Peptides against a protein of PDB entry 4J2C. Designs and how they scored, part 13

Target 1, 107 residues: chain A of PDB entry 4J2C
Amino acid sequence: MEDPFFVVKGEVQKAVNTAQGLFQRWTELLQDPSTATREEIDWTTNELRNNLRSIEWDLEDLDETISIVEANPRKFNLDATELSIRKAFITSTRQVVRDMKDQMSTS

## One batch from the design tools (peptide; aimed at target 1 P4 F5 T65 I68)

Design b2_p15_1_s3 (made by RFdiffusion4, then SolubleMPNN; from b2_p15_1, 8 letters changed)
Fold by OpenDDE base, seed 5:
Structure b2_p15_1_s3 (fold): chain B 107 residues (1-107), chain A 15 residues (1-15)
Amino acid sequence: as target 1 above (107 residues)
Amino acid sequence: SREEARKQLREFYYK
């Protein structure tokens, strides 16, 4: 069986792209209330929150795999470079999510 | 799908 880390990574990236689109729409709706309906604002907000939560959940799973690999290095045979890349992806993605959440919480 | 990916992750890392 091939390592499915990249599969989940890909799904996370897709979710990030979706969230960023929703976030952009969210900001547009709030920036120009005359063109926004409460229904679209609520829908966009809820979809965005759901996507962000989904991303965070996947990141937790990915983070867990790193812990498993580090505890069983010979089983998975991943070098330090690959582990660093995986960790960096999780860290940077969490930051992207956090930035969106921070902006939502201050609106 | 996300669900399938998560399943694969569990199968690979927890077996």
Scores: peptide ipSAE 0.598, ipTM 0.933, DockQ to the pose 0.885
OpenDDE base, seeds 1, 2, 3, 4: peptide ipSAE 0.592, 0.595, 0.593, 0.593; ipTM 0.931, 0.932, 0.932, 0.932

Design b2_p15_1_s4 (made by RFdiffusion4, then SolubleMPNN; from b2_p15_1, 6 letters changed)
Fold by OpenDDE base, seed 5:
Structure b2_p15_1_s4 (fold): chain B 107 residues (1-107), chain A 15 residues (1-15)
Amino acid sequence: as target 1 above (107 residues)
Amino acid sequence: SREELREKLRKFYYE
């Protein structure tokens, strides 16, 4: 069986890009109320929130895999550099999500 | 799908 970590990582990356697009639209709608309907604001807000939640969920799963690997090093024999990259991805992606959430909560 | 990927993670890391 092939390690599915990189596949999930790729899907998370795509989800982040999608969320960033929604976030941009969300920002635009709030910056120019004259061009925004409440319906579009609500739709965009909900879509963005749902995407962010999905990303956070996937990150939790990915983070758990790291814990499993570290607890069973002989079973997986993962390269130290690769492990660092995996950890860095989770950390940086969580930060990106947090930044968007922070801006949404203060608007 | 996301569900399929989650299942693959489970199978690979827990089995």
Scores: peptide ipSAE 0.624, ipTM 0.939, DockQ to the pose 0.845
OpenDDE base, seeds 1, 2, 3, 4: peptide ipSAE 0.621, 0.624, 0.619, 0.621; ipTM 0.938, 0.938, 0.937, 0.938; seed 1 fails the geometry check

Design b2_p15_2 (made by RFdiffusion4)
Pose (drawn by RFdiffusion4):
Structure b2_p15_2 (pose): chain A 104 residues (1-33, 37-107), chain P 15 residues (1-15)
Amino acid sequence: MEDPFFVVKGEVQKAVNTAQGLFQRWTELLQDPTREEIDWTTNELRNNLRSIEWDLEDLDETISIVEANPRKFNLDATELSIRKAFITSTRQVVRDMKDQMSTS
Amino acid sequence: SSSLDELHEYFDSKL
């Protein structure tokens, strides 16, 4: 089989981009004074977070699985480090948005 | 999703 990690990584990257876009409009709708648009934007943003959070759990499990069985997966170590790094950075990106959503 | 299913099948096939 082919390893789909990078496919799912690509999917996570797109959802983050979408979330980033919604977060920008979400901030605007609050800082320059309707309810219906705010509600739609808020819940779609949350929808992007739901997908991202889920995908990151699975992607993180795959790293745990690969490390428990290195010979089977034959992953380049640098490539593997970059994979953990993506999870680390993306979790930070998502957490930061939610914090701004909580205070703003 | 189909991509996550494929990701789980890939790991099952390896193990």

Design b2_p15_2_s1 (made by RFdiffusion4, then SolubleMPNN; from b2_p15_2, 8 letters changed)
Fold by OpenDDE base, seed 1:
Structure b2_p15_2_s1 (fold): chain B 107 residues (1-107), chain A 15 residues (1-15)
Amino acid sequence: as target 1 above (107 residues)
Amino acid sequence: SPNIEKLREYIKSKL
């Protein structure tokens, strides 16, 4: 069986890109009322929150995978470089999500 | 996600 980690990683990255687009629109709607309807604000906000929640859930699963691999290195045969790449992806993605959430919570 | 489930199954198969 092939390791599907990179496939999940790709899904998460696409979700991040989608969330970033929604976040940009969210900021635009709040900054210029002439371009905003309550309906679009609500839709954008909800879609953004849903995407962020989905990303966070996937990151939890990916993070668990890291822990399991580190606890059983002989069973998975992943080198330190690959593990570092996976860890860096999770860390950086969490930061991106955190930044968006922080800005949303302060608005 | 079906891929997350595949990941879980992959991990399970190795343990």
Scores: peptide ipSAE 0.632, ipTM 0.937, DockQ to the pose 0.966
OpenDDE base, seeds 2, 3, 4, 5: peptide ipSAE 0.627, 0.625, 0.626, 0.624; ipTM 0.936, 0.935, 0.936, 0.935

Design b2_p15_2_s2 (made by RFdiffusion4, then SolubleMPNN; from b2_p15_2, 7 letters changed)
Fold by OpenDDE base, seed 1:
Structure b2_p15_2_s2 (fold): chain B 107 residues (1-107), chain A 15 residues (1-15)
Amino acid sequence: as target 1 above (107 residues)
Amino acid sequence: SSNLEKLREYIKSLL
């Protein structure tokens, strides 16, 4: 079976970009509540939360594949460079999500 | 997504 890691990675990247846009709008709405209706605030908040949750879910699955590959190095032909790239993506993406979540929780 | 489902199936095949 073909490894679908890179295609899921691409989808996660798109979701991150979307979340970052939503997060920016979210912060703007909080900075000046008069600029938007409660409906927009709620919509933005919900969309952002949903995107972040989706990203975290995908990262868990991606991370699991890495763990399995690392546990079975002879079974899977992935070089150290590719594995490093995959790990770095998960780590950095989790940090980006964490930063947004932290700011949301303190607001 | 379809790709996510493919990933799930891939993981399942590895376990």
Scores: peptide ipSAE 0.326, ipTM 0.852, DockQ to the pose 0.715
OpenDDE base, seeds 2, 3, 4, 5: peptide ipSAE 0.321, 0.308, 0.318, 0.325; ipTM 0.848, 0.843, 0.848, 0.850

Design b2_p15_2_s3 (made by RFdiffusion4, then SolubleMPNN; from b2_p15_2, 9 letters changed)
Fold by OpenDDE base, seed 4:
Structure b2_p15_2_s3 (fold): chain B 107 residues (1-107), chain A 15 residues (1-15)
Amino acid sequence: as target 1 above (107 residues)
Amino acid sequence: SKLREELRRYIESLL
């Protein structure tokens, strides 16, 4: 079966970009009530949380593939560099998500 | 999601 990792990676990257835009708007709305309606705040918050949740879900699946590959190194022809790239992507993306979630929880 | 389903099937094929 074909490895869909890079496709999922692309979708996660897109979701991260979307989340970052929503996060920016979220902060703007909360910092300037004159430009913020409750409806937009709620919509933005929900969309942001949905995106973050989706990212976390995909990262869990991607992380599982890493674990499987590392547990069965002889079965998969994955270069060490490629494996490192995949692991780094998951780690860095988790950090980006965590940073946004931390700021949302302390707002 | 079609993409998530493909990934799940891929993961399952690895197990």
Scores: peptide ipSAE 0.242, ipTM 0.803, DockQ to the pose 0.661
OpenDDE base, seeds 1, 2, 3, 5: peptide ipSAE 0.242, 0.237, 0.235, 0.239; ipTM 0.803, 0.802, 0.802, 0.802

Design b2_p15_2_s4 (made by RFdiffusion4, then SolubleMPNN; from b2_p15_2, 7 letters changed)
Fold by OpenDDE base, seed 1:
Structure b2_p15_2_s4 (fold): chain B 107 residues (1-107), chain A 15 residues (1-15)
Amino acid sequence: as target 1 above (107 residues)
Amino acid sequence: SSNLEKLREYIESLL
């Protein structure tokens, strides 16, 4: 069986891009009331929150897999470079999500 | 997701 981590990684990356698009729209709606309806604001806000939450959950699961691999290195045969890439992806993605959440919480 | 579940299955298969 092949390691599907990179496939999941790609899905998370796509989800982040989608969230960033929603975040941009969210910002635009709040900045220009003439282009915003309450319905679209609510929809965008909810979609964004849901997407961010989903991403966070996926990152938690990915992080767990890394912990398992590190606890059982002989069973998975992943080199340090690959593990570093996986860790960096989770860390950077969490930061991107955190930044959006922080901006939403202060608005 | 389905792929995340596959990842879980992959991990479990090697433990």
Scores: peptide ipSAE 0.572, ipTM 0.920, DockQ to the pose 0.942
OpenDDE base, seeds 2, 3, 4, 5: peptide ipSAE 0.562, 0.556, 0.566, 0.568; ipTM 0.919, 0.917, 0.919, 0.919

Design b2_p15_3 (made by RFdiffusion4)
Pose (drawn by RFdiffusion4):
Structure b2_p15_3 (pose): chain A 104 residues (1-33, 37-107), chain P 15 residues (1-15)
Amino acid sequence: MEDPFFVVKGEVQKAVNTAQGLFQRWTELLQDPTREEIDWTTNELRNNLRSIEWDLEDLDETISIVEANPRKFNLDATELSIRKAFITSTRQVVRDMKDQMSTS
Amino acid sequence: DARYNEIVDRWNDRL
């Protein structure tokens, strides 16, 4: 089979971009004084987070699986490091947005 | 790997 990690990675990347866009408008709707638009934007942003969080759990498990069975997957070590790095950074990106959403 | 295949199937079904 072909390894779909990078496909799912691409999907996470798009959702993050979408979340980044919604977060920007979300900040505006709060800083330059309606309710309906705020509600829609808030919940769609949360929808992007739901998908991203779930995808990151699965992607992180695949790393755990690959490390428990290195010969089966034959992954380049540098490539594997980059994969963990993506999870690390993306989790930080998501957490940062939620914090700003909590205080703002 | 059974667990890996389950993750891959779930992703392919979704996509």

Design b2_p15_3_s1 (made by RFdiffusion4, then SolubleMPNN; from b2_p15_3, 9 letters changed)
Fold by OpenDDE base, seed 2:
Structure b2_p15_3_s1 (fold): chain B 107 residues (1-107), chain A 15 residues (1-15)
Amino acid sequence: as target 1 above (107 residues)
Amino acid sequence: DERLEEIYKKYLERL
C-alpha cells in the first residue's frame, strides 16, 4: 500500500479551491444585499461551512500521520525535508481555513 | 469524506 498522504493532500487542495470560490461569492452576497437572495446566501453559507469542515477533518488525519512518523522515524522512508513540507502544508492550510472562518464569524 | 476515511483507516492500521 502506497502512502496515501498525497491523495488526501490533493483532495484537501481541491476542497480549499472550492471553499475559496464559495467564500468569494459569500462575501459578494453579504456586501451587496440588494443583489442577494436569502436562498443563495443560505446555500453558499452551508456549502462553504461543509467544505471547511471537510478540510479540517482531513487535516486532522494528515496531522495524525505526522505524529506516527515522528514516533517511528526508522519505519518510514521520509526525510526531514519531506516531513517539513507536510507539516508546512497542514499549518498553512489550517491558517487559510481559520482566516475564512474568522471572517464568517465577524460578518 | 468516506473515501478518505477508509484510505486513512487502512493506512493507520498498517503503521
Scores: peptide ipSAE 0.156, ipTM 0.734, DockQ to the pose 0.109
OpenDDE base, seeds 1, 3, 4, 5: peptide ipSAE 0.142, 0.138, 0.148, 0.089; ipTM 0.708, 0.712, 0.722, 0.663

Design b2_p15_3_s2 (made by RFdiffusion4, then SolubleMPNN; from b2_p15_3, 7 letters changed)
Fold by OpenDDE base, seed 1:
Structure b2_p15_3_s2 (fold): chain B 107 residues (1-107), chain A 15 residues (1-15)
Amino acid sequence: as target 1 above (107 residues)
Amino acid sequence: DEKYQEIVEKWLKRL
């Protein structure tokens, strides 16, 4: 495997999906104390934060690879379409993470 | 690029 970007992208997407589920549960727990225990709130919060951190870490590496490719396009065999897809994925994923983090910070 | 190769190798190591 020479270019594992798509594999990393897949892992990031799985982490995003997991985070979104955890985020939904997190909001539900905070909105309905009758079904919420401190243990579950803490677990959910920690798992959510861990997933978000993992995503952000991968996004940094993904973003760096794009910067490197753009600095020396002749060395790499990525066309404009693929590069655009990669950029769009990073941008949209960062926004999704930002939205969850913003809501967590305002609670 | 050494940095690119470093990132790719890091990815391949965990995958």
Scores: peptide ipSAE 0.609, ipTM 0.929, DockQ to the pose 0.861
OpenDDE base, seeds 2, 3, 4, 5: peptide ipSAE 0.577, 0.603, 0.596, 0.607; ipTM 0.922, 0.927, 0.927, 0.928; seed 3 fails the geometry check

Design b2_p15_3_s3 (made by RFdiffusion4, then SolubleMPNN; from b2_p15_3, 9 letters changed)
Fold by OpenDDE base, seed 5:
Structure b2_p15_3_s3 (fold): chain B 107 residues (1-107), chain A 15 residues (1-15)
Amino acid sequence: as target 1 above (107 residues)
Amino acid sequence: DEKYEEIKKKYLERL
């Protein structure tokens, strides 16, 4: 493992995919309570929140790595384009998480 | 996430 960012990025992406699936099910359960058991509602809600929190935690650390690299650009030898891609990934992923959280908060 | 902490540690060691 030469560049840990990609490893973490992969894990974040997996968690995002999982969260999106859980969010969809969460929405379905709320739309038709007759099809939902309390067990599934609780499980889905908890798993969704756990995934979202995990993503947010990883993004904070990824953001920190950006700061570290920017403070020492010569030592890390990161291409400017790659750095921009990393920043964009963090920004866009935060937005995805925020959108799901906002919808959960209004329900 | 202990795995991440380990990765993070390795990353910071390069400072």
Scores: peptide ipSAE 0.366, ipTM 0.843, DockQ to the pose 0.108
OpenDDE base, seeds 1, 2, 3, 4: peptide ipSAE 0.060, 0.039, 0.040, 0.043; ipTM 0.683, 0.664, 0.663, 0.654

Design b2_p15_3_s4 (made by RFdiffusion4, then SolubleMPNN; from b2_p15_3, 8 letters changed)
Fold by OpenDDE base, seed 4:
Structure b2_p15_3_s4 (fold): chain B 107 residues (1-107), chain A 15 residues (1-15)
Amino acid sequence: as target 1 above (107 residues)
Amino acid sequence: DERYEEIKEKYLKRL
C-alpha cells in the first residue's frame, strides 16, 4: 500500500515556503508604503491567504490519515517514531500558519 | 479503509 503522507507533506512544505515568502513581502509592503501599490498589496494578500488555506486543507487530510492509521496500526506498519514525526509535523505547521494569520488579522 | 484510499488517490495524482 502506497503511503500518501509523504506526498501531502511535500506539498504542504512547498506551500509553507511559498507562504513565508509571500508573508515577508506582505510585511515589506506594509512597512514601506512608498514602494507599495494597492495592486501588489492585494495580490500578495490574496496569494498568501490562498496558500494558507491550501495548507490548512491538506493538514486536515493528514490529520485524518493519522486517525485512520491509529485505528488499524497493524495494517500500516508504522512505528511509534514515524507516527510522532507525522503528528509533530501537523502541529508545528499549524502553528506556523496560525502565526502568520494572527499577524495578518492585526493589521 | 475506504476513506484512506480516497485520500491516497487524491494526493498520489499530485506526483
Scores: peptide ipSAE 0.437, ipTM 0.877, DockQ to the pose 0.850
OpenDDE base, seeds 1, 2, 3, 5: peptide ipSAE 0.418, 0.417, 0.429, 0.424; ipTM 0.872, 0.873, 0.875, 0.874; seed 3 fails the geometry check

Design b2_p15_4 (made by RFdiffusion4)
Pose (drawn by RFdiffusion4):
Structure b2_p15_4 (pose): chain A 104 residues (1-33, 37-107), chain P 15 residues (1-15)
Amino acid sequence: MEDPFFVVKGEVQKAVNTAQGLFQRWTELLQDPTREEIDWTTNELRNNLRSIEWDLEDLDETISIVEANPRKFNLDATELSIRKAFITSTRQVVRDMKDQMSTS
Amino acid sequence: SENRTKLHEYIDDKL
């Protein structure tokens, strides 16, 4: 089989991008004074977070699985480090948005 | 999703 990690990584990347866009409009709708648009934007943003959070759990498990069985997966170590790095950074990106959503 | 299912199948194939 082919390793789909980078496919799912791409999907996570697009959802983050979408979430970044919604978060920008979400901030605007609060800082320059309707209810219906705010509600739609808020819940779609949360929808992007649901998918991202889920995908990151699975992607993180795959790293755990690869490390438990290195010979089977034959992953370049640098490539593997970059994979953990993506999970680390993306988790930070998502957490930061939620914090701004909580205070704002 | 289909791609998440494919990722699980890829792990099963390898193990």

Design b2_p15_4_s1 (made by RFdiffusion4, then SolubleMPNN; from b2_p15_4, 5 letters changed)
Fold by OpenDDE base, seed 1:
Structure b2_p15_4_s1 (fold): chain B 107 residues (1-107), chain A 15 residues (1-15)
Amino acid sequence: as target 1 above (107 residues)
Amino acid sequence: SENRKKLREFIEEKL
């Protein structure tokens, strides 16, 4: 069976891009209420939160796989560099999500 | 989710 990590990684990356777009719009809408209706604000907020939640969910699953691989190195035979890349992806993506969530919680 | 299914299936196959 093919390692699905890169597929999930790709989908997470797409979700991040989507979230960043939604976040930008969310910021704009809150800064100038005249630019949108309450419905758009609510929609944007909900879509953003849903995307962020989805990302966090996938990151958690990806993180679990890393732990399992590290506990069973001979069964997976993943290169140390590859594991490092995967860990870095999770760490950096979590930071991106955290930054957006922090800004949302303070507004 | 589909992602979760894929990941878990892969892990279970290898273990």
Scores: peptide ipSAE 0.524, ipTM 0.913, DockQ to the pose 0.845
OpenDDE base, seeds 2, 3, 4, 5: peptide ipSAE 0.523, 0.523, 0.521, 0.515; ipTM 0.912, 0.912, 0.911, 0.910

Design b2_p15_4_s2 (made by RFdiffusion4, then SolubleMPNN; from b2_p15_4, 6 letters changed)
Fold by OpenDDE base, seed 2:
Structure b2_p15_4_s2 (fold): chain B 107 residues (1-107), chain A 15 residues (1-15)
Amino acid sequence: as target 1 above (107 residues)
Amino acid sequence: SSNREKLREYIKSLL
């Protein structure tokens, strides 16, 4: 079976971009209540949380593939550079998600 | 999603 890591990585990246846009709007709505309806706040919040949850789910699965590769180094022909890139992607993306979640929880 | 399912199937195939 073909390694779908790159495809999923791309989908996660798209979801991150979408989440960042929603997060920006979420921030704007909370900073200027005169332009915010309860409906839009709720919609934006729910869409944002759904996107973040989807990202976290995919990151967990991606992280599991790395664990499997590291447990079976002879079975997979990924070099150290590719493995580092995959690890860095998961780490940095988790940080981006955590930053948004932290700001949402403190607001 | 299709990609998520594909990833899960891939993980399963690795075990």
Scores: peptide ipSAE 0.261, ipTM 0.823, DockQ to the pose 0.629
OpenDDE base, seeds 1, 3, 4, 5: peptide ipSAE 0.254, 0.256, 0.256, 0.257; ipTM 0.819, 0.821, 0.821, 0.821

Design b2_p15_4_s3 (made by RFdiffusion4, then SolubleMPNN; from b2_p15_4, 6 letters changed)
Fold by OpenDDE base, seed 2:
Structure b2_p15_4_s3 (fold): chain B 107 residues (1-107), chain A 15 residues (1-15)
Amino acid sequence: as target 1 above (107 residues)
Amino acid sequence: SANREKLREYIESLL
């Protein structure tokens, strides 16, 4: 079976971009209530949370693939550079998601 | 999603 890591990575990257746009709008709506309806706030909040949750789910699955590869180094032909790139992607993406979630929880 | 399911199937195939 072909490794779908790069495909899922691409989808996660797109979801992150979408979430960042929603987060920006979320921030704007809360900073200027005169431009915000309750409906838009709720919609934006729900869409943002759904995107973040989806990203986190995919990151967990991606992280599991790395754990399996590291536990079976002879079975897979991933070099150190590729493995490092995959790990860095998960780490940095988790940080981006965490930063948005932290700001949402403290607002 | 289709890709999420594919990833899960891939993970299961590795175990």
Scores: peptide ipSAE 0.295, ipTM 0.839, DockQ to the pose 0.659
OpenDDE base, seeds 1, 3, 4, 5: peptide ipSAE 0.276, 0.267, 0.269, 0.271; ipTM 0.833, 0.828, 0.827, 0.829

Design b2_p15_4_s4 (made by RFdiffusion4, then SolubleMPNN; from b2_p15_4, 5 letters changed)
Fold by OpenDDE base, seed 2:
Structure b2_p15_4_s4 (fold): chain B 107 residues (1-107), chain A 15 residues (1-15)
Amino acid sequence: as target 1 above (107 residues)
Amino acid sequence: SENREKLREYIKSLL
């Protein structure tokens, strides 16, 4: 079976971009309640949460593939550079998601 | 999603 890591990575990146846009709107709505409807706030909040949850789910699966590769280094031909890139992507993306979630939880 | 399912199948194939 072909390694789907790069495909999922791309989808996660798109989801992150979408989440960042939703997060920006979420922030704007909360900063100016006079221009925000309850419907838009709820919609934006739900869409944002759904995107973040989807990202976290994919990151868990991606992280598992790395764990499997690291546990079986002879079975896979990924060099140190590629493995480092994959690990860095997961850690940095988790941080981006965590930052948004932290800001949402403090509001 | 389709890709998520493929990833899960891929993981299973690695175990």
Scores: peptide ipSAE 0.258, ipTM 0.821, DockQ to the pose 0.659
OpenDDE base, seeds 1, 3, 4, 5: peptide ipSAE 0.245, 0.249, 0.251, 0.253; ipTM 0.816, 0.818, 0.819, 0.820

Design b2_p15_5 (made by RFdiffusion4)
Pose (drawn by RFdiffusion4):
Structure b2_p15_5 (pose): chain A 104 residues (1-33, 37-107), chain P 15 residues (1-15)
Amino acid sequence: MEDPFFVVKGEVQKAVNTAQGLFQRWTELLQDPTREEIDWTTNELRNNLRSIEWDLEDLDETISIVEANPRKFNLDATELSIRKAFITSTRQVVRDMKDQMSTS
Amino acid sequence: STSLDELHEYFDSKL
């Protein structure tokens, strides 16, 4: 089989981009004074987070699985480090948005 | 999703 990690990584990247776009409009709708648009934007943004959070749990498990069985997966170590790095950075990106959503 | 199913199947196949 081919390793789909980078495919799912790509999917996470697109959703983050979408979330970043919605977060920008979400901030605007609050800072320059309707309800219906705010509600739609808020819940779609949460929809992007739902998907991202889920995908990150599975992607993080795959790293745990690969490390428990290195010979089977034959992953380049640098490539593997970059994979954990993506989960780390993306988790931080998502958390930060939610924090701004909480205070704003 | 299909992509996550394929990711699970890839790991099942390897193990």

Design b2_p15_5_s1 (made by RFdiffusion4, then SolubleMPNN; from b2_p15_5, 8 letters changed)
Fold by OpenDDE base, seed 1:
Structure b2_p15_5_s1 (fold): chain B 107 residues (1-107), chain A 15 residues (1-15)
Amino acid sequence: as target 1 above (107 residues)
Amino acid sequence: SSNLEKLKEYIKSLL
């Protein structure tokens, strides 16, 4: 069986890109009420929250895989560079999600 | 996702 990590990584990144688009629209709707309906605000907010939650859940699963690999290095045969890339992806993605969530909670 | 589940199975298969 081949390691599907990079495929999962791509899916998470796509979800992040989608969330960032929703976040931008969310910001626009709240900044200009004349262009916003309550229905679109609610839809955008809910879609954004759902996407962020899904991303966070996937990151938790990915983080667990990192821990397992680190605890069993001989079994997985991943070099330090690849492991660092995976860890950096999780860390940076969590930060991007946190930034959006923080802005939503203060608005 | 399906691919995430595949990743979990991949990990399990090597333990």
Scores: peptide ipSAE 0.610, ipTM 0.930, DockQ to the pose 0.922
OpenDDE base, seeds 2, 3, 4, 5: peptide ipSAE 0.596, 0.594, 0.599, 0.598; ipTM 0.927, 0.926, 0.928, 0.927

Design b2_p15_5_s2 (made by RFdiffusion4, then SolubleMPNN; from b2_p15_5, 8 letters changed)
Fold by OpenDDE base, seed 1:
Structure b2_p15_5_s2 (fold): chain B 107 residues (1-107), chain A 15 residues (1-15)
Amino acid sequence: as target 1 above (107 residues)
Amino acid sequence: SKSREELRRYIEEKL
């Protein structure tokens, strides 16, 4: 069976891009209420939160796979470079999500 | 999702 890590990674990346767009709109709507309806604010907020939650969920699964691979190296045959790339992706993506969530929580 | 399930199945198959 083919390693599906990259497939999930791709889905996470798409969700991040979507979230970043929603986050930008979210900030704009809150900055200028005259351009914002309550409906759009609520929709944007909910969509953003849903995307962030989806990302976090996928990252958790991806992170678990890394732990499993590291515990069973002979069964997966992933080299240190590939594992490093996967870890870096998870770490950096979590930071991106955290930054958005932090700003949302302070608004 | 399908991808998440594939990920799970992949791990289960390898273990």
Scores: peptide ipSAE 0.480, ipTM 0.897, DockQ to the pose 0.977
OpenDDE base, seeds 2, 3, 4, 5: peptide ipSAE 0.471, 0.471, 0.468, 0.472; ipTM 0.895, 0.895, 0.894, 0.896

Design b2_p15_5_s3 (made by RFdiffusion4, then SolubleMPNN; from b2_p15_5, 8 letters changed)
Fold by OpenDDE base, seed 1:
Structure b2_p15_5_s3 (fold): chain B 107 residues (1-107), chain A 15 residues (1-15)
Amino acid sequence: as target 1 above (107 residues)
Amino acid sequence: SSNLEKLREYIKSLL
């Protein structure tokens, strides 16, 4: 079976970009509540939360594949460079999500 | 997504 890691990675990247846009709008709405209706605030908040949750879910699955590959190095032909790239993506993406979540929780 | 489902199936095949 073909490894679908890179295609899921691409989808996660798109979701991150979307979340970052939503997060920016979210912060703007909080900075000046008069600029938007409660409906927009709620919509933005919900969309952002949903995107972040989706990203975290995908990262868990991606991370699991890495763990399995690392546990079975002879079974899977992935070089150290590719594995490093995959790990770095998960780590950095989790940090980006964490930063947004932290700011949301303190607001 | 379809790709996510493919990933799930891939993981399942590895376990």
Scores: peptide ipSAE 0.326, ipTM 0.852, DockQ to the pose 0.715
OpenDDE base, seeds 2, 3, 4, 5: peptide ipSAE 0.321, 0.308, 0.318, 0.325; ipTM 0.848, 0.843, 0.848, 0.850

Design b2_p15_5_s4 (made by RFdiffusion4, then SolubleMPNN; from b2_p15_5, 9 letters changed; failed a check: a repeat of another design)
Amino acid sequence: SENREKLREYIKSLL

